# Peptides against a protein of PDB entry 3B8E: the designs that were tried, part 38

Target 1, 230 residues: chain A of PDB entry 3B8E
Amino acid sequence: PFLIFIIANIPLPLGTVTILCIDLGTDMVPAISLAYEQAESDIMKRQPRNPKTDKLVNEQLISMAYGQIGMIQALGGFFTYFVILAENGFLPIHLLGLRVNWDDRWINDVEDSYGQQWTYEQRKIVEFTCHTPFFVTIVVVQWADLVICKTRRNSVFQQGMKNKILIFGLFEETALAAFLSYCPGMGVALRMYPLKPTWWFCAFPYSLLIFVYDEVRKLIIRRRPGGWVE

## One batch from the design tools (peptide; made by RFdiffusion4, then SolubleMPNN)

Design b1_p11_6_s1 (from b1_p11_6, 10 letters changed)
Fold by OpenDDE base, seed 5:
Parts: C-alpha cells; structure tokens; sequence
Structure b1_p11_6_s1 (fold): chain B 230 residues (1-230), chain A 11 residues (1-11)
C-alpha cells in the first residue's frame, strides 16, 4: 500500500494503525494455528530437505507469498479503496498525483472528478472511511490465504478442515476485525471509522480467486511433479 | 510517535 501511495501520489489507502492491527491483531492467532496442522498424507513419499543446500525461504516461496498471493491480496484492498473513492466522486485517474493537495490542510477547494470542491476535513473523513474497508478486505482475503497454507501439495479438500485451532483463528480474526470496525470510539482512538456491512463482500471475489488459484497450482504439481510451479 | 515512525518507515 505505501509503495503505491508514494509512487502514484494517491491519498493514503491504508493507515499505519490499520497495518499494525493486521500484523499484531488479526494475523497472529491464524499464523500460530498452522503449527498445529496435520502432516500431508504424502509427506513420507517426499525426500527430506537437505539443510546444507535447501533454503527454508527459497525463490518459489517468495514468488508465491509476495509475487502471487500477496499481489492478489493487495489488488483486493485497492479495489475496495478505488470503489469507495469513486462513490465519493474521485475516479482512479483523478487520484494520481492528488496526494500533495489532498494532505494540505490549507487547501479547502480540492475538486473531485465532477468539479465538486472538498474541504480538508471532508477529504480526511473520506480517507479514513477507506482505511477500515481496506483492513476488512485484507482480513477476508487472509481467510483464503490461511486455508491454502494448510497444505503444500495436497488439495484442501483432501486435507480437510480438522485443525480446530485454525478454525478458531478464522473466527477470532473476523471477530477482532468486526470489533475494531464497529466498537464505539474506534474512529477517535484508531481512526477506524465504521463501515457499511456491504463492504465486507467486496473482497469475496479475490478471496475465491486466491483459493482457486492455489488449488489449480496444487493440481498442476500433483499431475506434473518436478515442474517450475513446485 | 510509533505511528509517525511507522509512517516514516512505510510500514
């Protein structure tokens, strides 16, 4: 989010507080839950890792985590961001380079895509209105990310949802996200303004895309062992 | 301060 914020000079799509809520709040229990996942049924058919030559963090892992899944997650968040701003009169093309004027508290006549003027206070309300839905979007796509992380090669349908700690983690992160989004005073304390319930659904296509993408990847690995996708 | 630091670090 911050890279695009800097490069494109757009209004801040996700605040630092919301990022901390993801990293320290919603992601912690789900990440720990993966330690309790059962071994895949084919684990004994795989050769052991050579600790001297095989890195724990390899190019394939980086490509999958940051280059593929992470990018789909980011796209989901930015989709929500652009939709909210467009509904408020700011089309995506108009946001490019707008940051400087957007963040200037002395400029109270910033025009939207339709010629409507916005005060600094009005702009900040819209900006903070984007932060919470972006955060919730990340939580929704993380549901899929967590589920696909259950296995490396087998389908989630083969593995099943037997990890009760992981299921608890999914409910916990969702409950925490709802609490942070709707608890009175969060707008003042964390700059997390309440979101319309409909915004929870904006990420669902991306969550489904992550899940389908990974299942297809795993299917290819099972059919063509030793391929570049492994 | 931590929030400003996080903003400065692009976190």
Amino acid sequence: as target 1 above (230 residues)
Amino acid sequence: ELLELARLLGL
Scores: peptide ipSAE 0.009, ipTM 0.493, DockQ to the pose 0.025
Fold by OpenDDE base, seed 2:
Structure b1_p11_6_s1 (fold): chain B 230 residues (1-230), chain A 11 residues (1-11)
Amino acid sequence: as target 1 above (230 residues)
Amino acid sequence: ELLELARLLGL
């Protein structure tokens, strides 16, 4: 998100404080929960990793985490961001290069895509209105991300949802996201303005996409062991 | 201010 903010010079899509709330708040318990996951049924049929040659983080993992799943997550967040700004008169194409004028407190006549002028205060309200839905979008897509991380090869349907700590993590991150989104004072403390409940559903297609994508990937791995997808 | 914070956090 921040890279696109810099490269495209768009208004800030996700606040730094909200990013910290994801990394240190909502993601921590779910990530720890993976340590309690049951081994896959075929784990004893696999050769042990060679610590000298086999990296814990390999190119396939980087490609999967950052290049595939991470990109889908980012797309989900940006979709929410662009929808909110479009509803407020700022079409996506108009946002390109707008950051400089957007962030200038002395410019009070920034025009939207329809010729309406926006004061600095009005623009910042819209910007901060994007942060909470973007944050919630990330949490919703992380539900799918966490679930797909349970296994490397087996389907989630084969593995099951037996990890009670993971289930707890899903509820915890959701409850924390709701707390951060709706608790009074969060607008001042975290620059997270309350969102309409309907914005929670904006991420659901992307969450489903992540889940389906990974299940298809795992299906391919099971059918063609030793392929480049593994 | 947000940019400065982002720089400080290495984001």
Scores: peptide ipSAE 0.007, ipTM 0.481, DockQ to the pose 0.024
Fold by OpenDDE base, seed 3:
Structure b1_p11_6_s1 (fold): chain B 230 residues (1-230), chain A 11 residues (1-11)
Amino acid sequence: as target 1 above (230 residues)
Amino acid sequence: ELLELARLLGL
């Protein structure tokens, strides 16, 4: 999100406080829960990792985590962001290069795509209105990300949902996201304004896409062992 | 720009 904010010079899609709420709030328990996951059924068919030659974090893992799944997550967040801004009169094309004028407190006549003028205060309200739905979108796509991280090769349907700590993590991150989104005072404390419940569903297609994409990837790996996808 | 970003970020 922040890279696109800089490169495209668009209004800030996700606030730093909301990023911290993701990294320190909603991701912690889910990440820890993966340590309690049962070994895959084929683990004993794999040779032990050679600590001298086999990197724990390899290029394939980086490509999958940051290059594939991370990009789909970012697309989901930005989709929500662009929809909200479009509903408020700012079409995606109009947002390009708008950051400089958007963030200038002395400019009170920034025009939207329909020629309506927006004061600095009004612009900041709509910006902060985007932060909460973007945050919630990330949480919803993280459900899929957490579930796909249960296994490297086996389908989630083969592995099952036996990890009670992971299930707890999914509920915890969702409850925390709801708390941060709807608790009175969060608009002042975290610049997270309450969102309409309908915004929770905006991420569901992307969450499903992540899940389907990974299941297809794992299916390919199982059918073609030793391929470049592994 | 970085300072404004830092201010926007509450830093």
Scores: peptide ipSAE 0.009, ipTM 0.444, DockQ to the pose 0.019
Fold by OpenDDE base, seed 1:
Structure b1_p11_6_s1 (fold): chain B 230 residues (1-230), chain A 11 residues (1-11)
Amino acid sequence: as target 1 above (230 residues)
Amino acid sequence: ELLELARLLGL
């Protein structure tokens, strides 16, 4: 999000507080839950890695995590961001380069795509209105991310959802996201304004895409071992 | 303030 914020000079899509809420709040319990996942049925048929030569974090993992899944997650967040701003009169093309004027408290006549002028305060309300749905979008796509991380090679349908700690993690992160989104005072405390319940569904296509993408990837790995997708 | 922090953290 921040890279696009800098490169495209758009209004800030996701605030620092919301990022901290992701990194320290919603992601911790789910990540820990993976330690309780059952071993894949074929794990004993695999040779152990060589700890001297084989990296735990290899190029394939980086490509998958950052280059593939992370990009889909980012797209989901930005989709939500652009939709909200468009509903408030700011079309995506109009946002390019707008950051400098957007963040200037002395400019109170920033025009939207329809010629309406926005005060600094109004712009900040809209910006902070984007932060919460972006955050929620990340949580929703993280559901899929967590589920796909259950296995390396086997389908989730083969593995099942037997990890109760993971299920608890999904509930916890969702409950925390709801709390941060709807608890009175969060707008002042965290600059997280409440979102319409319908905004939770904006991320669902991307969450499904992540899930389907990974299942297809795993299917390819099972059918064609040693491929670049492994 | 949060924007400044974001800029500092490179988020």
Scores: peptide ipSAE 0.006, ipTM 0.498, DockQ to the pose 0.023; fails the geometry check

Design b1_p11_6_s2 (from b1_p11_6, 9 letters changed)
Fold by OpenDDE base, seed 3:
Structure b1_p11_6_s2 (fold): chain B 230 residues (1-230), chain A 11 residues (1-11)
Amino acid sequence: as target 1 above (230 residues)
Amino acid sequence: SLLELARKLAL
């Protein structure tokens, strides 16, 4: 989000405080829960890792985590962002280069895609209105990301959902997301304005996409061991 | 992981 904010010069899609809520709030318990995941059924068929040659985090894991799954998460967040701004009169093409005028407090006549003028205060309300749905979108996509991280090779359906701490983490992150989104005063404290309940569903296609993508990837790995996808 | 998400969110 922040890279596209810089490159495209669009209004800030996700606030710094909102990012901190993801990093320190919603992701912490889920990440810890992975340490309690049961070993995959095929783990005893693998040779022990050579600590001198085999990195815990290899290039392939980085590519999957950051390059593929990360990009899908970002797309989900940006989709929500662009939909909200479009509903408020700012079409995606109009947002390109708009940041400079958007963030200028002395410009009170920034036009939307329909010629409506927006004051600085009105623009900031819309910006902060985007932060909460973007945040919730990330949390919903993280459900899929956490579930796919349970295994490296086996399907989630083969592994099952036996990790009670992971299940607790999914509920905790969701409850925290709801609290941060709807608790009175969060708009002032965190610049997270309440969202319509319908925005929770905006990320579901992307969450499903991540899940299906990873299950297909794992299926390919199981059918073609030693392939470049592994 | 948090770092993975942070990198994903930084994009």
Scores: peptide ipSAE 0.009, ipTM 0.511, DockQ to the pose 0.036; fails the geometry check
Fold by OpenDDE base, seed 2:
Structure b1_p11_6_s2 (fold): chain B 230 residues (1-230), chain A 11 residues (1-11)
Amino acid sequence: as target 1 above (230 residues)
Amino acid sequence: SLLELARKLAL
């Protein structure tokens, strides 16, 4: 999100404090829960890792985590961001380069895509209104991300949902997301304004996409061991 | 109010 903010000079899609709430708040318990995941059923059929040559974090893992899944997560968040801004008169193309004028408190006549003028205060309300749905979108796609991280090769349906700590993590991150979104004072403390419940559903297609994508990937790995996908 | 506008925009 921040890279696109810099490169495209768009209004800030996600606040720094909100990012910290994701990284340290919602993701911590889920990440720890993976340490308690059961081994895959075929793990004893695999050769042991050579600690001198085989990295725990390899290029394939980095590509999956940051290059593929991370991009889908970012797309989900940005989709929500662009929908909210478009509903408020700011089409995606109009946002390009708008940051300079958007963030200038002395400019009170920034035009939207329809020629409506926006004061600095009005613009900042719209900006902060995007932060909460973006955050919630990330949490919803993280449900799928966490579930797919249970295994490297086996389907989630083969592995099952036996990790009670992971299930607890999913509830915890959701409860925390609801708390941060709806608790009184969060607009002042975190610049997170309340969202309509309907915005929670905006992320569901992306969550489903992540899940389906990884299950298909794992299916390919099972059918073609030693392929480039592994 | 900022809150009313936020509610309208969240609506």
Scores: peptide ipSAE 0.020, ipTM 0.552, DockQ to the pose 0.025; fails the geometry check
Fold by OpenDDE base, seed 4:
Structure b1_p11_6_s2 (fold): chain B 230 residues (1-230), chain A 11 residues (1-11)
Amino acid sequence: as target 1 above (230 residues)
Amino acid sequence: SLLELARKLAL
């Protein structure tokens, strides 16, 4: 999100505070919960990793994590961002290069895609109105990300949802996201304005896409061991 | 992973 903010010069999609709330708040318990995941049923049938040649974090894992799943999550967040701004009169094409004028407090006549003028205060309200749904979108796609991380090769349906700490993590991150989104004073303290409950559903297609994508990947790995998809 | 999310949030 921040790279696109710089490169495209768009209004800030996700605030630094919201990023910290994700990294230190909503993600911490879920990430720790993976340490308590049960071994896959076929783990003893796999050759042990050679610690001299095989890195724990390999290029394939990085590519999958950051290059594929990461991009889908970012797309989900940006989709939510663009929808909110479009509903407020700012079409995606109009946002390109708008950052400079958007962030200038002395410019109170920034036009939207329909010629409506927006004051600095109004623009910041809309920006902060985007931060919370973007944050919630990330949490919703993280549900899928956490669930797919339970296994490397087996389907989640084969592994099941037996990790109680992981289940707790899903509830915790959701409860924290709801707290940060709806608790009085969060708009002032964190610049996280409350969102309509309907915005929670905006991420669901992307969460489903992540889940389906990974299940298909795992299915391919199971059917074609040693393929390029591993 | 937390690192994946950090990178996703940094994009």
Scores: peptide ipSAE 0.012, ipTM 0.483, DockQ to the pose 0.036; fails the geometry check
Fold by OpenDDE base, seed 1:
Structure b1_p11_6_s2 (fold): chain B 230 residues (1-230), chain A 11 residues (1-11)
Amino acid sequence: as target 1 above (230 residues)
Amino acid sequence: SLLELARKLAL
């Protein structure tokens, strides 16, 4: 989000505070919960990793986590961002290069795609209105990400949902996201303005896509060991 | 993960 913000010169899609809330708030308990996950049924059938040749974090894991899943998550967030701005009169093409004028407090006549003028205060309200739905979008896609991280090779249906700490983590991150989104004063304290409950569903297609994509990937790995997807 | 978020943020 921040690189696209700089490169495309668009209004800030995700605030620094919301970023910290994801890293330190919503993702911490779920990540810890993975330490309590049951071993995959085939783990003892796998040969030990060669410490000299096999990296703990290999290019494939990086490609999967960041290049594939991370990109789907980012697309989900940006989709939500562009929809909200479009609903407020700012079409995606009009946002390109707008940041300089958008962030200038002395410019109070920034025009939207329909010729409506926006004051600095109004623009910042719309910007901060995007931060909370973007944040919630990330939490919703992280449900799928956390679930797919339960296993490397086996289907989640083979592993099951036996990790109570992981289930607790999913509830905790969701409850925290709801608290940050709807608690009075969060708009002033964290620049997280309340979102309409309907925005929670905006990320569901992307969450489902992540889940299906990973299950298909794992299925291919199980059927064709040593393939390029592995 | 923090790293995934860092990349999301980097995006």
Scores: peptide ipSAE 0.012, ipTM 0.487, DockQ to the pose 0.033; fails the geometry check

Design b1_p11_6_s3 (from b1_p11_6, 9 letters changed)
Fold by OpenDDE base, seed 4:
Structure b1_p11_6_s3 (fold): chain B 230 residues (1-230), chain A 11 residues (1-11)
Amino acid sequence: as target 1 above (230 residues)
Amino acid sequence: LDLLLARLLAL
């Protein structure tokens, strides 16, 4: 998110506070829950990792986490961001290069795509109105991301949802996201303005895409062991 | 933890 903010000079899609709420809030319990996941049924058929040659974080893991799943998550967040700004009169093309004028408190006549002028305060309300739905979008795509990380090779349907700590983590992150989004005073304290309930559904296609993508990947690995997809 | 850290950094 922040790289695109710099490169494209768009209004800030996700605030630093919301990032911290993800990293330290919503992701912590779900991530810890993975330590309690049951071993896959085929784990004893795999050779042990060689600690001298095989890194825990390998290029394949980085490619999957950042290059594939992380990109789908970012795309989901940006989709929500662009939809909200478009509903407020700012089409995606108009956002390119707008950051400089957007963040200038002395410019109170920034035009939207329809020629409507926006004051600095109005622009910041819209920006902070984007941060909460972007945050919620990340939480919703993290549901799929957490679920797909239960297994490396087996389908989630083969593994099942037996990890009670993981289930608790999914409820906890959702409850925390709802609390941060709707608790009175969060707009002042965290610059997280309340979102319409409909914005929760904006991420669902991307969450489904992540899930389907990983299940297809795992299916390919199971059918073609030693393929380039591993 | 490595996957988590990797995801946190992807955000």
Scores: peptide ipSAE 0.023, ipTM 0.643, DockQ to the pose 0.038; fails the geometry check
Fold by OpenDDE base, seed 3:
Structure b1_p11_6_s3 (fold): chain B 230 residues (1-230), chain A 11 residues (1-11)
Amino acid sequence: as target 1 above (230 residues)
Amino acid sequence: LDLLLARLLAL
């Protein structure tokens, strides 16, 4: 989000406090839960990692985490962001370059795509209204990300959902996301304004896309061992 | 770690 905020000069899609709620709040228990995942059925066919040559973070992991899954997650978040701003009169094309005027407290006549003028206060309310749904979108796409991270090669259907700590993590992150989104005072404390329940569903297509994409990738790896997809 | 890394770019 922050990179596109800088490059495209759009209104801030995700606040710093909201980012901290993701990194320190919703992701912590899910990430820890992966340490308790059962080994894949084929692990005994793999040679032990050589600590001197084999990196823990390799090019494949970077490509998957950043280049593929992270990009789909970002697209999901930005989709939610653009929908909310469009519902408030700001079409995506109008947001390009708008940041400078948007963040200027002395400009109280910023026009939307329909010629309506917005005060600085009104603009900041809309901006903060985007932060909570973007956050929730990221949590929803992380359900899929956590589930796909259970295995490298086997399907989730082959591995199963036996990790009770991972299941707990999915409920915990969802409950925490609901708490942060709806608890009284969170708008003041975290600049996370309450969202309509319908915004929880905005990310579901992207969560499904992540899951299907990874299952297809794993299927290709299983059918073509040693291919470039591996 | 994988989830944390995925998030660094998703944000």
Scores: peptide ipSAE 0.025, ipTM 0.633, DockQ to the pose 0.038; fails the geometry check
Fold by OpenDDE base, seed 1:
Structure b1_p11_6_s3 (fold): chain B 230 residues (1-230), chain A 11 residues (1-11)
Amino acid sequence: as target 1 above (230 residues)
Amino acid sequence: LDLLLARLLAL
């Protein structure tokens, strides 16, 4: 998000506070829950890694995490962001280069795509209205991401959802996201304005895409061991 | 951590 904010000079899609709420709030319990995941049924048939030569974080993991899943998550967030701004009169093309004028408190006549003028205060309300749904979008795509992280090779359908701590983590992150989104005063405290319940569904296609993508990846790995997809 | 890192770079 922040890279595109700089490169495209668009209004800030995700605030620093919302990023902190992800990194320190919603992600911690889910991440810890993976330590309690049952081992894959075939794990004892795999050779141990060489601690001297094999990195824990390798190029394949970086490619999967950042290049694939992270990109789908970012696309989901940006989709939500662009839809909200479009509903408020700002089409995606109009947002390009708008940041400088958007963030200038002395400019109170920034036009939307329909020629309506927006005051600084109105623009900041719309911006902060984007931050919460972007945050919620990240939480929803995290559901899929956490579930796919249960296994490296086996399907989630083979592994099942037996990890009660992971299920608790999914509930906790969702409850925290709802609390941060709807608790009175969050607009003042965290610049997180309430979102319409329908915005929760904007991320569902991307969450499903992540899940299907990983299941297909794992299927390919199982059928063609040693492929570049591994 | 990989999820966190993935998110940090996707942001």
Scores: peptide ipSAE 0.030, ipTM 0.659, DockQ to the pose 0.035; fails the geometry check
Fold by OpenDDE base, seed 2:
Structure b1_p11_6_s3 (fold): chain B 230 residues (1-230), chain A 11 residues (1-11)
Amino acid sequence: as target 1 above (230 residues)
Amino acid sequence: LDLLLARLLAL
């Protein structure tokens, strides 16, 4: 999000405080829960990692986490962002380069894609209205991300949902997301305005996409061991 | 820090 904010000079899609709520709030319990996951059925058939040559974080993990799954998550968030701004009269093409005028408090006549003028206060309300749905979108796609992280090779259907701590983490992150989104005063404290319940569904296609993509990937790995996908 | 930065940059 922040890279596109800089490169495209668009209005801020996700606030810094909201990012911290993801990294330190919603993701912490789910991430810890993975330590309690059961070993895959074939783990004893794998050679132990060589601690001198094999990195814990390798190029393959970076490619999966940032290059594939992270990009789908970012696309989900940006989809929600662009939909909200379009509903308020700002089409995606019109947002390019708009940041300079958008963030200037002395400019009160910024035009939308339909020629309507927006005051600084009105623009900031719309911007902060985007932050909460973007945050919720990330939480919803993280459900899929957490579930796919249970295994490297086995299907989630083969592994099952036996990790009670992971299930608790999914409920906890969802409850925390709802709390941060709807608790009175969060608009002042976190710049997170309440969202309509319908915005929770915007992320569902992307969550499903992440899940299906990883299950297909794992299926390929199982059918072709030692392929470039592994 | 690089992972955090990369995560922040990927957001």
Scores: peptide ipSAE 0.019, ipTM 0.608, DockQ to the pose 0.028; fails the geometry check

